# Ledger of designs, part 83: peptides against a protein of PDB entry 6PSE

Target 1, 78 residues: chain A of PDB entry 6PSE
Amino acid sequence: PSEEEEYARLVMEAQPEWLRAEVKRLSHELAETTREKIQAAEYGLAVLEEKHQLKLQFEELEVDYEAIRSEMEQLKEA

## One batch from the design tools (peptide; made by RFdiffusion4, then SolubleMPNN)

Design b2_p19_8_s4 (from b2_p19_8, 7 letters changed)
Fold by OpenDDE base, seed 3:
Structure b2_p19_8_s4 (fold): chain B 78 residues (1-78), chain C 78 residues (1-78), chain A 19 residues (1-19)
Amino acid sequence: as target 1 above (78 residues)
Amino acid sequence: as target 1 above (78 residues)
Amino acid sequence: MSDEEIRAFFEAILAEAAA
């Protein structure tokens, strides 16, 4: 039998005391996993913002670079 | 009483049939939340990688920009 | 996935947590 099938049998044959303990265990794991999910989302948004700011800086530098490159090219062609 | 206290009382007073159903419900929510957490982590890593690549490109452009800027400054000073 | 889609995904998680 699969672990899932064995677990299902355990739940079906379990006494109320075990079931209450299992509810508590699962509730705890759910709370922890939820906290980790939230934290991952917060960090993800922070990185997105940092990437966005970096992109803006990069694009600004590209404009400045092309301006100087063009001026330099004109001077060399003269 | 808080919702947590009310829930705790419900679990303590519940019949085995309700407890088995609650185990199933919590297991389902845990599985879903775990999937979302994993997906959030995957997206976060992807954004981090993109940010890293952008940073490398930015630093390379800064080097190129400073080279041209310096050459231009030398030409103007001459 | 676009950055906008990823943002929306994260924001949805946080919105759910705040509810």
Scores: peptide ipSAE 0.651, ipTM 0.878, DockQ to the pose 0.988
Fold by OpenDDE base, seed 5:
Structure b2_p19_8_s4 (fold): chain B 78 residues (1-78), chain C 78 residues (1-78), chain A 19 residues (1-19)
Amino acid sequence: as target 1 above (78 residues)
Amino acid sequence: as target 1 above (78 residues)
Amino acid sequence: MSDEEIRAFFEAILAEAAA
């Protein structure tokens, strides 16, 4: 049997004491995993914002670069 | 009593049938939350990589910009 | 996925947590 089938059988045959302990364990793991999921989402949004700010800075530098490049080209062609 | 205390009392007084159903419910929610956490982490890493590549491009453009700026400054000061 | 889709995914997680 698969691990899933074995676990299902364990739950079906378990005494109330084991079941209560399992509910407590699963509740704890769910709370921790939920907190980690939230943290991952918050971090992801922060990185997205940083990437966006960097993109804006990059585009500003591109404009400045093209301005100087164009001026330099005009001076060299004169 | 708090919701947590009420839930704890429910678990303590519950019949095996309810406990088995609660284990199943919590297992399902844990699996779903775990999948979402993993997906959030994967997306976060992808955005980090894109930000890193953008940073490299920005630094390359800064080098090129400073080269032209310096050349332009030298020409204007002559 | 686009940045907008990724943002929406993260915001959905946070919205669910706040509810």
Scores: peptide ipSAE 0.651, ipTM 0.878, DockQ to the pose 0.987
Fold by OpenDDE base, seed 4:
Structure b2_p19_8_s4 (fold): chain B 78 residues (1-78), chain C 78 residues (1-78), chain A 19 residues (1-19)
Amino acid sequence: as target 1 above (78 residues)
Amino acid sequence: as target 1 above (78 residues)
Amino acid sequence: MSDEEIRAFFEAILAEAAA
């Protein structure tokens, strides 16, 4: 049987004391995993914002660069 | 009592059938939350990689910009 | 995934947590 099937059988045959302990364990793991999920989302949003700000800066620099490049090109051709 | 204390009491007083159902519920939620956490991490990493690539492009442009700016400044001062 | 889709995904996680 798969580990999943074995676990299911264990739960079905378990005593109340084990079941209570398992509820406690799962509740704890769920809380931790939920916290980690939230943290991942928070970090993800922060990176998105940083990427956005960087993109804006990049676009501004591109404009400035093209302005100077164009002026320089004109000087070189003259 | 807090909801947490009430839940703890419920678990302590619960019948095996309820406890088995709760284990099943918590296991399901844990699996789902874990999947979401993993997906959040994957998306976060993707954004980080994109940000990194953008940063490299930005730094390259900064170098090119400063080169032209410097040359232009020299021409203006001459 | 677009940045907008990714943002929506993260915001959904946070919204669920806040509810």
Scores: peptide ipSAE 0.651, ipTM 0.879, DockQ to the pose 0.984
Fold by OpenDDE base, seed 1:
Structure b2_p19_8_s4 (fold): chain B 78 residues (1-78), chain C 78 residues (1-78), chain A 19 residues (1-19)
Amino acid sequence: as target 1 above (78 residues)
Amino acid sequence: as target 1 above (78 residues)
Amino acid sequence: MSDEEIRAFFEAILAEAAA
């Protein structure tokens, strides 16, 4: 039997005391996993914002660079 | 009583059939939450990598910009 | 996946948690 099938059988044959303990265990794991999910989302948003700000700075620098490049080109052609 | 205390009492007084159903419910929620957590982490990593690449490009452009700026400054001083 | 879609995904997670 698969692990899933074995677990299913265990749950079906389990005593109430075991089932209560399992509910407690699963509840704890769910709470922890939920917290981690939230933290991951918060971190992701932070990095996304940092990337966005960096992109803006990069685009500004590109404009400035092209301006100087163009000026330099004109001076060399004269 | 708090919701947590009420839930705890419910679990303590529950019949095996209810407990088995609760185990199933919690297992399902845990699986879904885990999947979402992983997906969030993957997206976060992707954005982080993009930010890193952008940072490298930005730093390269800064170097190029300073080079042209310096050259232009020298030409103006001569 | 676009940055906008990724943002929406993260925000959805946080919105659900806050509810």
Scores: peptide ipSAE 0.650, ipTM 0.878, DockQ to the pose 0.984

## One batch from the design tools (peptide; made by RFdiffusion4, then SolubleMPNN)

Design b2_p20_2_s1 (from b2_p20_2, 13 letters changed)
Fold by OpenDDE base, seed 4:
Structure b2_p20_2_s1 (fold): chain B 78 residues (1-78), chain C 78 residues (1-78), chain A 20 residues (1-20)
Amino acid sequence: as target 1 above (78 residues)
Amino acid sequence: as target 1 above (78 residues)
Amino acid sequence: DREKLEERIKALVAEAKALE
């Protein structure tokens, strides 16, 4: 049997005291996992914002670079 | 009483059938929340990698830009 | 898929902030 099937059997055969403890355990794990999910989401958004700012800086530098490159090319053609 | 205190009382007074249903509910929510956490983490890592690649491209462009800028400055000084 | 995930993450963050 799979671990899931074994766990399901345990839950079906469990006494109320064990079930209450399991509800408490699962509630705690759910709360922590939810917090971790939110943290991961916030991190992803922060990195996305950083990438966006870097993209803007990169595009500004590309414009400046192409301006100088074009000027240099014009001087070499003359 | 807080919602947490009320829920705790409900769990303490609940019948085994309710407790088994609650374990099933919480297990399902935990599994889904865990999946969502992993997805959020994977997204964050993907964006981080994209930012890293962009950073490398930016640094390469900075080197090229400074090289052309320096060459142009030398030509103007001559 | 990535765009959809991004929107979902933004929604999750917004929901979390609304609860704080």
Scores: peptide ipSAE 0.111, ipTM 0.809, DockQ to the pose 0.823
Fold by OpenDDE base, seed 1:
Structure b2_p20_2_s1 (fold): chain B 78 residues (1-78), chain C 78 residues (1-78), chain A 20 residues (1-20)
Amino acid sequence: as target 1 above (78 residues)
Amino acid sequence: as target 1 above (78 residues)
Amino acid sequence: DREKLEERIKALVAEAKALE
C-alpha cells in the first residue's frame, strides 16, 4: 500500500485524541507553509521589479551605444 | 473569544467524524499550499537568474560604451 | 544580497520538496 493509503487507514482507525493532535499539527504546518509561500512570492516580486529597472537602463544604454558607434563608424569612413 | 479560541473549542468538542473530515481538509490545503510555495520559490529563482544574466550583459555593454566614448573624446581633443 | 537571496530561495524549494 502507498503511504497515502496507509495514512488514510490510520486516520480512519484513529481515536479522537490522535485526531485532535493531528488537526493541531496540520494547522500549524499549514500556517508555516502559507507564510513561506507568501515570503517566496514577495521576494520574487522584488527581484522582478529590480530586473525591470535594470532592463530599462540596459535599453537606454543600448540606444546611447549605437548612437556613438554609428558616429564613430561615420568618422572612420570619411 | 478569538476565532482561534472558538476553533480550538470546536476541535475539542467535535465528534470523530468531524475530526476525520477536518484532517482530510487540512491535508488537502497543506498539499496545495506546499505546491504553491514550490512554484513561488522556483519563480523567484528563475527571475533572479535572469536578472543576474542581464546584469552581466549590462556591465559588458558599459565597458564597450566607455571604450568608444573615450576614443571619441580623444579624437575630438586632437 | 543576491547570493543571500538565492540561498534563501533554494532553501524554500528544498523545504517544500521535503514536505511532498
Scores: peptide ipSAE 0.103, ipTM 0.809, DockQ to the pose 0.461
Fold by OpenDDE base, seed 3:
Structure b2_p20_2_s1 (fold): chain B 78 residues (1-78), chain C 78 residues (1-78), chain A 20 residues (1-20)
Amino acid sequence: as target 1 above (78 residues)
Amino acid sequence: as target 1 above (78 residues)
Amino acid sequence: DREKLEERIKALVAEAKALE
């Protein structure tokens, strides 16, 4: 039998004490997994903000670069 | 009583049929939350990669900008 | 710090996949 089928059989044949312990275990794992999900999302948001700031700096540099490039092109054509 | 205390009481007083249903519910939520955790982690990784690529582009533009700035300065001083 | 964060994210992905 698959692990899933064996687990399903265990749940069906289990005593109330085991079932209560399993509810507690699953509740704990769910809470931990939820915290890890939130943490990963927060990391992504922090990096997204850093990327946004970098994008603003990049766009500012592009403006300055095009200004100098245009001036240089005009001087070389004169 | 708090919602947590009420839930704890419910688990302690519950019949086996309710407990089996609760194990099934929690297993389902854990599976869903685990998938969401993976998605959140993969999103964070993708944003890091995007930021890294933007940083490389920014550094390349800085090199090009300084080259043109230096050439322009030399032309203006001649 | 970016490298450490990346390693942590990769670890979270690996841990989650191991549970599937």
Scores: peptide ipSAE 0.101, ipTM 0.808, DockQ to the pose 0.496
Fold by OpenDDE base, seed 5:
Structure b2_p20_2_s1 (fold): chain B 78 residues (1-78), chain C 78 residues (1-78), chain A 20 residues (1-20)
Amino acid sequence: as target 1 above (78 residues)
Amino acid sequence: as target 1 above (78 residues)
Amino acid sequence: DREKLEERIKALVAEAKALE
């Protein structure tokens, strides 16, 4: 049997004291995992905002660069 | 009492059948939240990598821009 | 800061995978 099937069997045969301890364990792990998920999401959002600002700056610089490049090319061709 | 205290009391007074159902519920939520945590973390890494690549491109463009700007300025002064 | 954050995110991924 898989570990999942063995675990399911353990749960079915377990005494109330073990089951209460397991509920406590799972609740704790769920709370921690939830906090970690939220934290990771918040980090992603923060970096996304930074990336967006950088993208705007990059696009502005591209426009300025192309303007100078074009002017330079025109001057060299004349 | 807080919801947490009421829940704790419920767990202490619950029958094995309810406890088994609660273990199943919590296991399911933990598995789902764990997958979501992984996804959130992977998303964060992807955004960080994208920002890093964009930063490198931006810095390269800044160097190129300053080179052309300087050349243009020198040509205009000559 | 980026490197530290990246390592923290990698740790979260590793921890999550260990629970699967």
Scores: peptide ipSAE 0.104, ipTM 0.810, DockQ to the pose 0.552

Design b2_p20_2_s2 (from b2_p20_2, 9 letters changed)
Fold by OpenDDE base, seed 1:
Structure b2_p20_2_s2 (fold): chain B 78 residues (1-78), chain C 78 residues (1-78), chain A 20 residues (1-20)
Amino acid sequence: as target 1 above (78 residues)
Amino acid sequence: as target 1 above (78 residues)
Amino acid sequence: DREALEERLRRLVEEAKERE
């Protein structure tokens, strides 16, 4: 039997006191995990925004660089 | 009373059948939330890496740009 | 701080995997 099956059997055979404790445990873990999920999502979004801004700056610099590069190249070829 | 206090009272007064159902519910939600947390964290890490690589590229381009800019400035001032 | 954020995210992933 899998751990899941064993756990399911435990729950089915458990006394109310154990079940209440388990509800409390699971509720606590769920709350913590939920907070952590939200935090991770918020961090991800922040980084994504920073990356986006950086990308815009990079693309702008590429344009400027190519302009100067082209001018320089023309001068050298002349 | 807070919702938490009301829930706690409900758990204390609940029958085994309700408690088993609640354990099942909470277990399911915890599993889902855990997966979502992992996904969010992994995504965040991926974006961080992408941002880092982009930053390196940007800094390299800045160096190249300043080199050409400086060269052109010198030529113009001469 | 990128390093701090990365460490936090890594920790979250590892902690979650340990609980599964």
Scores: peptide ipSAE 0.167, ipTM 0.825, DockQ to the pose 0.553
Fold by OpenDDE base, seed 4:
Structure b2_p20_2_s2 (fold): chain B 78 residues (1-78), chain C 78 residues (1-78), chain A 20 residues (1-20)
Amino acid sequence: as target 1 above (78 residues)
Amino acid sequence: as target 1 above (78 residues)
Amino acid sequence: DREALEERLRRLVEEAKERE
Protein backbone atom coordinates (compact mmCIF):
# COMPACT_ATOMS: atom_id res chain seq x y z
CA PRO B 1 0.00 0.00 0.00
CA SER B 2 1.06 3.57 -0.62
CA GLU B 3 2.05 5.78 2.28
CA GLU B 4 -1.11 7.75 1.58
CA GLU B 5 -3.27 4.64 1.93
CA GLU B 6 -1.52 3.66 5.14
CA TYR B 7 -2.03 7.14 6.55
CA ALA B 8 -5.68 7.06 5.57
CA ARG B 9 -6.12 3.77 7.43
CA LEU B 10 -4.34 5.17 10.45
CA VAL B 11 -6.74 8.14 10.52
CA MET B 12 -9.77 5.87 10.20
CA GLU B 13 -8.66 3.61 13.04
CA ALA B 14 -7.25 6.32 15.29
CA GLN B 15 -8.55 7.16 18.75
CA PRO B 16 -9.88 10.64 19.48
CA GLU B 17 -6.74 11.56 21.42
CA TRP B 18 -4.54 10.78 18.44
CA LEU B 19 -6.88 12.65 16.11
CA ARG B 20 -6.81 15.75 18.31
CA ALA B 21 -3.04 15.62 18.39
CA GLU B 22 -2.96 15.24 14.62
CA VAL B 23 -5.28 18.22 14.14
CA LYS B 24 -2.97 20.25 16.36
CA ARG B 25 0.11 19.11 14.43
CA LEU B 26 -1.44 19.81 11.04
CA SER B 27 -2.73 23.19 12.15
CA HIS B 28 0.73 24.16 13.30
CA GLU B 29 2.37 22.97 10.10
CA LEU B 30 -0.25 24.73 8.00
CA ALA B 31 0.31 28.00 9.84
CA GLU B 32 4.07 27.71 9.47
CA THR B 33 3.88 26.73 5.80
CA THR B 34 1.50 29.60 5.13
CA ARG B 35 3.93 32.08 6.68
CA GLU B 36 6.76 30.62 4.64
CA LYS B 37 4.68 30.87 1.47
CA ILE B 38 3.97 34.53 2.11
CA GLN B 39 7.59 35.21 2.93
CA ALA B 40 8.72 33.54 -0.27
CA ALA B 41 6.22 35.57 -2.26
CA GLU B 42 7.34 38.82 -0.65
CA TYR B 43 10.96 37.98 -1.32
CA GLY B 44 10.20 37.21 -4.95
CA LEU B 45 8.44 40.52 -5.35
CA ALA B 46 11.33 42.38 -3.77
CA VAL B 47 13.80 40.77 -6.14
CA LEU B 48 11.48 41.54 -9.03
CA GLU B 49 11.49 45.20 -8.08
CA GLU B 50 15.28 45.19 -7.85
CA LYS B 51 15.48 43.60 -11.27
CA HIS B 52 13.14 46.23 -12.66
CA GLN B 53 15.28 49.05 -11.29
CA LEU B 54 18.39 47.43 -12.68
CA LYS B 55 16.72 47.08 -16.06
CA LEU B 56 15.92 50.77 -16.13
CA GLN B 57 19.53 51.59 -15.30
CA PHE B 58 20.72 49.22 -17.98
CA GLU B 59 18.47 50.77 -20.61
CA GLU B 60 19.68 54.23 -19.67
CA LEU B 61 23.30 53.18 -19.96
CA GLU B 62 22.57 51.50 -23.27
CA VAL B 63 21.20 54.75 -24.65
CA ASP B 64 24.26 56.64 -23.43
CA TYR B 65 26.57 54.02 -24.88
CA GLU B 66 24.91 54.14 -28.28
CA ALA B 67 25.12 57.92 -28.26
CA ILE B 68 28.87 57.85 -27.66
CA ARG B 69 29.36 55.03 -30.14
CA SER B 70 27.51 56.96 -32.81
CA GLU B 71 29.42 60.15 -32.08
CA MET B 72 32.73 58.32 -32.26
CA GLU B 73 31.74 56.67 -35.52
CA GLN B 74 30.90 60.04 -37.01
CA LEU B 75 34.19 61.51 -35.83
CA LYS B 76 36.15 58.67 -37.40
CA GLU B 77 34.37 59.08 -40.72
CA ALA B 78 34.92 62.85 -40.83
CA PRO C 1 -12.23 34.58 23.40
CA SER C 2 -9.87 34.59 20.46
CA GLU C 3 -10.71 32.59 17.36
CA GLU C 4 -7.80 30.36 18.28
CA GLU C 5 -9.26 29.63 21.72
CA GLU C 6 -12.67 28.92 20.22
CA TYR C 7 -11.14 26.56 17.69
CA ALA C 8 -9.18 24.81 20.41
CA ARG C 9 -12.39 24.24 22.38
CA LEU C 10 -14.12 22.93 19.28
CA VAL C 11 -11.32 20.41 18.74
CA MET C 12 -11.46 19.28 22.37
CA GLU C 13 -15.21 18.72 22.28
CA ALA C 14 -15.40 17.28 18.77
CA GLN C 15 -16.58 13.79 17.90
CA PRO C 16 -14.25 11.39 16.10
CA GLU C 17 -16.11 11.86 12.81
CA TRP C 18 -15.54 15.60 12.92
CA LEU C 19 -11.91 15.12 13.87
CA ARG C 20 -11.31 12.76 10.96
CA ALA C 21 -12.91 15.24 8.60
CA GLU C 22 -10.77 18.01 10.04
CA VAL C 23 -7.60 15.96 9.60
CA LYS C 24 -8.59 15.40 5.99
CA ARG C 25 -9.30 19.11 5.46
CA LEU C 26 -6.07 20.23 7.07
CA SER C 27 -4.05 17.66 5.17
CA HIS C 28 -5.51 18.91 1.91
CA GLU C 29 -4.86 22.55 2.75
CA LEU C 30 -1.34 21.75 3.89
CA ALA C 31 -0.61 19.96 0.63
CA GLU C 32 -1.93 22.87 -1.42
CA THR C 33 -0.11 25.47 0.65
CA THR C 34 3.10 23.47 0.44
CA ARG C 35 2.81 23.34 -3.34
CA GLU C 36 2.20 27.08 -3.48
CA LYS C 37 5.18 27.72 -1.20
CA ILE C 38 7.42 25.69 -3.47
CA GLN C 39 6.11 27.52 -6.53
CA ALA C 40 6.75 30.86 -4.85
CA ALA C 41 10.27 29.79 -3.97
CA GLU C 42 10.94 28.59 -7.51
CA TYR C 43 9.64 31.85 -8.92
CA GLY C 44 11.82 33.86 -6.56
CA LEU C 45 14.82 31.82 -7.58
CA ALA C 46 14.08 32.35 -11.26
CA VAL C 47 13.78 36.10 -10.81
CA LEU C 48 16.98 36.13 -8.79
CA GLU C 49 18.79 34.35 -11.59
CA GLU C 50 17.42 36.81 -14.14
CA LYS C 51 18.56 39.70 -11.98
CA HIS C 52 22.00 38.17 -11.71
CA GLN C 53 22.27 37.77 -15.47
CA LEU C 54 21.12 41.32 -15.99
CA LYS C 55 23.70 42.54 -13.48
CA LEU C 56 26.45 40.78 -15.39
CA GLN C 57 25.27 42.36 -18.63
CA PHE C 58 25.14 45.74 -16.96
CA GLU C 59 28.66 45.41 -15.62
CA GLU C 60 29.92 44.38 -19.05
CA LEU C 61 28.25 47.38 -20.63
CA GLU C 62 29.77 49.66 -17.99
CA VAL C 63 33.22 48.41 -18.90
CA ASP C 64 32.56 48.94 -22.59
CA TYR C 65 31.14 52.38 -21.95
CA GLU C 66 34.13 53.47 -19.91
CA ALA C 67 36.46 52.18 -22.60
CA ILE C 68 34.76 54.24 -25.29
CA ARG C 69 34.52 57.26 -23.02
CA SER C 70 38.22 57.09 -22.27
CA GLU C 71 39.12 56.64 -25.92
CA MET C 72 36.98 59.58 -26.93
CA GLU C 73 38.49 61.73 -24.20
CA GLN C 74 41.97 60.90 -25.46
CA LEU C 75 41.01 61.68 -29.04
CA LYS C 76 39.60 65.05 -28.04
CA GLU C 77 42.77 65.95 -26.17
CA ALA C 78 45.07 64.96 -29.06
CA ASP A 1 2.43 31.25 -16.96
CA ARG A 2 5.08 33.38 -15.30
CA GLU A 3 3.00 36.53 -15.49
CA ALA A 4 0.04 34.69 -14.06
CA LEU A 5 2.19 33.37 -11.24
CA GLU A 6 3.55 36.83 -10.52
CA GLU A 7 0.06 38.25 -10.30
CA ARG A 8 -0.96 35.43 -7.98
CA LEU A 9 2.01 36.13 -5.73
CA ARG A 10 1.16 39.82 -5.67
CA ARG A 11 -2.37 39.01 -4.64
CA LEU A 12 -1.15 36.72 -1.89
CA VAL A 13 1.09 39.44 -0.51
CA GLU A 14 -1.63 42.06 -0.65
CA GLU A 15 -4.12 39.77 1.04
CA ALA A 16 -1.60 39.06 3.78
CA LYS A 17 -0.98 42.76 4.34
CA GLU A 18 -4.69 43.43 4.57
CA ARG A 19 -4.95 40.84 7.33
CA GLU A 20 -2.23 42.55 9.39
Scores: peptide ipSAE 0.149, ipTM 0.820, DockQ to the pose 0.916
Fold by OpenDDE base, seed 3:
Structure b2_p20_2_s2 (fold): chain B 78 residues (1-78), chain C 78 residues (1-78), chain A 20 residues (1-20)
Amino acid sequence: as target 1 above (78 residues)
Amino acid sequence: as target 1 above (78 residues)
Amino acid sequence: DREALEERLRRLVEEAKERE
């Protein structure tokens, strides 16, 4: 018998007191898991913002680099 | 009365059939929320890796930029 | 800060897998 089947039997044969305790347990685990999900999402968003700022800086540097490279190439060809 | 207080009263006064249904509902929500938490965490790690790769590229470009800038300055001063 | 964040995210994933 799988753990799932055994758990299902427990739920079917359980007294109201056990069922109330199980509702409380599951509610607590759900609240904790929800908080952790939100926290993980917030961290991901923070890193995404940092990556975006870095990308802007990278693009600015690329423009400056290409400008100097082009000027250098022109000077060497003269 | 708060929603939490009303829910607590429902659980306390509920029949076994309602309690079994609630255990099933909460188990389902917990499974979904757990999956979403894992997905959020994995996404955050992926964004961190992308940011790290971008940082490496930025640092390489900075080195190349400073090399060209220095060479350009030397050529202009000659 | 990056290492701390990565470790936190890894822990969240592993803890979730252990509970399933």
Scores: peptide ipSAE 0.188, ipTM 0.828, DockQ to the pose 0.561
Fold by OpenDDE base, seed 5:
Structure b2_p20_2_s2 (fold): chain B 78 residues (1-78), chain C 78 residues (1-78), chain A 20 residues (1-20)
Amino acid sequence: as target 1 above (78 residues)
Amino acid sequence: as target 1 above (78 residues)
Amino acid sequence: DREALEERLRRLVEEAKERE
């Protein structure tokens, strides 16, 4: 039998005390996993914002670089 | 009473049938939340890698920019 | 892709908060 089938049997045959303990365990794990999910999502959003800011800085530098490159090219041709 | 206290009372007073249903509900929600957590983490890692690549490109451009800036400064002093 | 990802991540956060 699969682990899932075995677990299902345990739940079906369990006494109320075991079931209450399992509800408590699952509630705790759900709360923890939910917090971790939120944390992961918030981290992802933060990194996205950082990447966006970096992209803007990169684009600004590209503009400045092309300006200097163009000026340098003009000086070399004179 | 807090919602947590009320829920705790429900669990304590619940019949086995309710408890089994609650175990099933919580197991399902835990599985879903776990999948979502993993997905969020994977997204965060992907964005982090993209940011890292962009940073490398930015640093390369900075080197090139400083090289041209220095050359131009020398020409102007000259 | 970025906007879609941001929306998805925001949704995950909001859905989690609603369940709490």
Scores: peptide ipSAE 0.165, ipTM 0.824, DockQ to the pose 0.546

Design b2_p20_2_s3 (from b2_p20_2, 9 letters changed)
Fold by OpenDDE base, seed 3:
Order: sequence, then C-alpha cells, then structure tokens
Structure b2_p20_2_s3 (fold): chain B 78 residues (1-78), chain C 78 residues (1-78), chain A 20 residues (1-20)
Amino acid sequence: as target 1 above (78 residues)
Amino acid sequence: as target 1 above (78 residues)
Amino acid sequence: MREELEKRIRELVEEARERE
C-alpha cells in the first residue's frame, strides 16, 4: 500500500482525539506554508522593482552612449 | 468571539465525520499552498537571475562608455 | 544584494523538493 493509502486508512479509523490533533497540526503547517509563500512573493516583487530601476538606468546610459558614439563617428569621418 | 475562537469551538464539538472532512480539506489546501510556495520561490530566483544578467550588461556598457568618453576628451583637447 | 534572503529562498525550494 502507498503511504497515501495508509494515511487515508489512519484517518478513517482514527478516534476523535487523534482527528482533532491532526486538524491542529495541519492548520499550523498551512499557516507556516502560507507565510513562507508570501515571503517568497514579496522577495520576488522587491527584486522586480530593483530590476526595473536598473533597466531605466541602463536605457539612459544607452542613449548617452549612442550620442557619444555618433559624435565620435562624425569626427573620425571628417 | 474571534473567528479563531469560533473555529476552535467547532473543532472541539465536532463529530468524527466533520473532523475527517476537515482533515481532508486542510490536507488539500496544504498541498496546494506548498505548490504555490515553490512556484513563488522559483519565480523569485528567476527574476534575480534576470537582474544579475542585466547588471552585467550595464557594467559592460559603462566600461565601453568610459572608453569612448575618454577618447573623445583626448580628441577635443588636441 | 539580499544574499541572506536568496539563501533562505533556495533552502525553501530544496526542502520542499525533498518532501515530494
């Protein structure tokens, strides 16, 4: 039998006291896992913001670079 | 009474059939939330990698920009 | 940048994969 089938059998045969304890355990694990999910999402959003700011700076530098490159090209051709 | 206190009372007074159903519900939600946590974490890592690659590109452009700026400055001073 | 947080996220992913 799979672990899942064994667990299902335990739940079916369990006394109310065990079932209440299992509800408490699962509720706690769900709360912790939910917090960890939120934390991971918040981190991802923070990095996204940092990446966005960096992209803006990169695009500004590209504009400045192309301006100087173009001016340099003109001077070399003259 | 808070929703938490009301829920705690329901668990204490519940029949075995309700408790088994609640274990099943919580197990399902935990599995789903766990998957979502992993996905959120993987997404955060992917964004971090993208930011890192962008930073490398930015630093390379800065080097190229300073090289051209310096060459241009020398040409203008001569 | 945010090295400790990155480390924790990696740990969370690995711990979750080990449980599967």
Scores: peptide ipSAE 0.125, ipTM 0.806, DockQ to the pose 0.639
Fold by OpenDDE base, seed 4:
Structure b2_p20_2_s3 (fold): chain B 78 residues (1-78), chain C 78 residues (1-78), chain A 20 residues (1-20)
Amino acid sequence: as target 1 above (78 residues)
Amino acid sequence: as target 1 above (78 residues)
Amino acid sequence: MREELEKRIRELVEEARERE
């Protein structure tokens, strides 16, 4: 029997006291997991913003680099 | 009474059939929320890795830029 | 970098994978 089948059997045969305790446990775990999910999502958004800012800085530096490279090329050809 | 207090009272007064249904509901929601948490966390890690790679590229470009800048400065002084 | 949050995310992923 799978763990899922064993758990299902346990729930089916359980006394009200165990079921109440299980509802409490699951409610707690759900609340914690929900909070952690939200936290992970918020972190991901923050990192995305940081990455975006870094990308803008990188692109600006690329423009500056190409400008100097082009100027150097012109000077070396003259 | 808070919603939490009302829910706690409901659980305390509930029949076994309701409790089993609630365990099933909570188990399902926990499984879904857990999957979503993992997805959010994995996404956050992926973005973080992308940011890290971008940072490395940026630092490499900074080195190259400073090298060309220095060479240009030397040529203009001669 | 947000090293503490990175660590926490890694922990969350590992903990969740262990539970599955």
Scores: peptide ipSAE 0.132, ipTM 0.808, DockQ to the pose 0.642
Fold by OpenDDE base, seed 2:
Structure b2_p20_2_s3 (fold): chain B 78 residues (1-78), chain C 78 residues (1-78), chain A 20 residues (1-20)
Amino acid sequence: as target 1 above (78 residues)
Amino acid sequence: as target 1 above (78 residues)
Amino acid sequence: MREELEKRIRELVEEARERE
């Protein structure tokens, strides 16, 4: 049997004391996993914002670079 | 009583049928939340890598820009 | 650049992959 099937059987045959302990365990794990999910999402959003700001700076520099490159090319061709 | 205290009381007083249903519910939510956590984390890492690559490109462009700027300054002063 | 947070996120990914 798969681990899932074995677990399902355990739950079906379990006594109330085991079931209460399992509810407590799962509740704790769910709370922790939820916190970790939120943390990961918040991190991703922060990095996205930083990347966006960097992209804007990069695009500004590209414009300035192309301006100087073009001017330099004109000076060298004259 | 707090929601947590009420829930704790419910679990303590619950019949096996309710407890089995609660284990099933929590297991399902934990599985979904775990998947979402992984997805959020993987997304955050992907964005971080993109930002890092962009930073490298930006730094390369800064070097090229300063080189042209310096050359241009020298040409204008001569 | 939030190195500790980045490290924790990497750990979360690795831990999750080990459980799958």
Scores: peptide ipSAE 0.128, ipTM 0.807, DockQ to the pose 0.700
Fold by OpenDDE base, seed 1:
Structure b2_p20_2_s3 (fold): chain B 78 residues (1-78), chain C 78 residues (1-78), chain A 20 residues (1-20)
Amino acid sequence: as target 1 above (78 residues)
Amino acid sequence: as target 1 above (78 residues)
Amino acid sequence: MREELEKRIRELVEEARERE
């Protein structure tokens, strides 16, 4: 049987004391995992915002660069 | 009492059938939340990598821009 | 760069994979 099937059997055959302990364990893990999920999402958002600002700056510089490059090319061809 | 204290009392007084159902519920929520946490973390990592690559490209362009700018300035001063 | 952020994100991914 899979680990999942074995766990399911354990739960079905477990005494109330074990079940209460398992509820407590799972509740704790769920709370921790939820906090970690939120934290990861917040970090991702922060980096996304930074990337977006950097992209805008990059695009502005590209425009300025192409302008100077074109001017330089024209001067060299004249 | 807090909701947490009320829930704790419910767990302590619950019948095995309710406890088994609660274990099942919590296990499901934990699995889902865990997947979501992983997805959030992977997304954050991907964005971070993209930002890093963009920063490198930006810095390279800055160098090229300053080189052309300086050359242009020299030509204009001559 | 946010080296600590990168480290934490990697830790979160690895911790999650180990638990699954």
Scores: peptide ipSAE 0.130, ipTM 0.808, DockQ to the pose 0.418

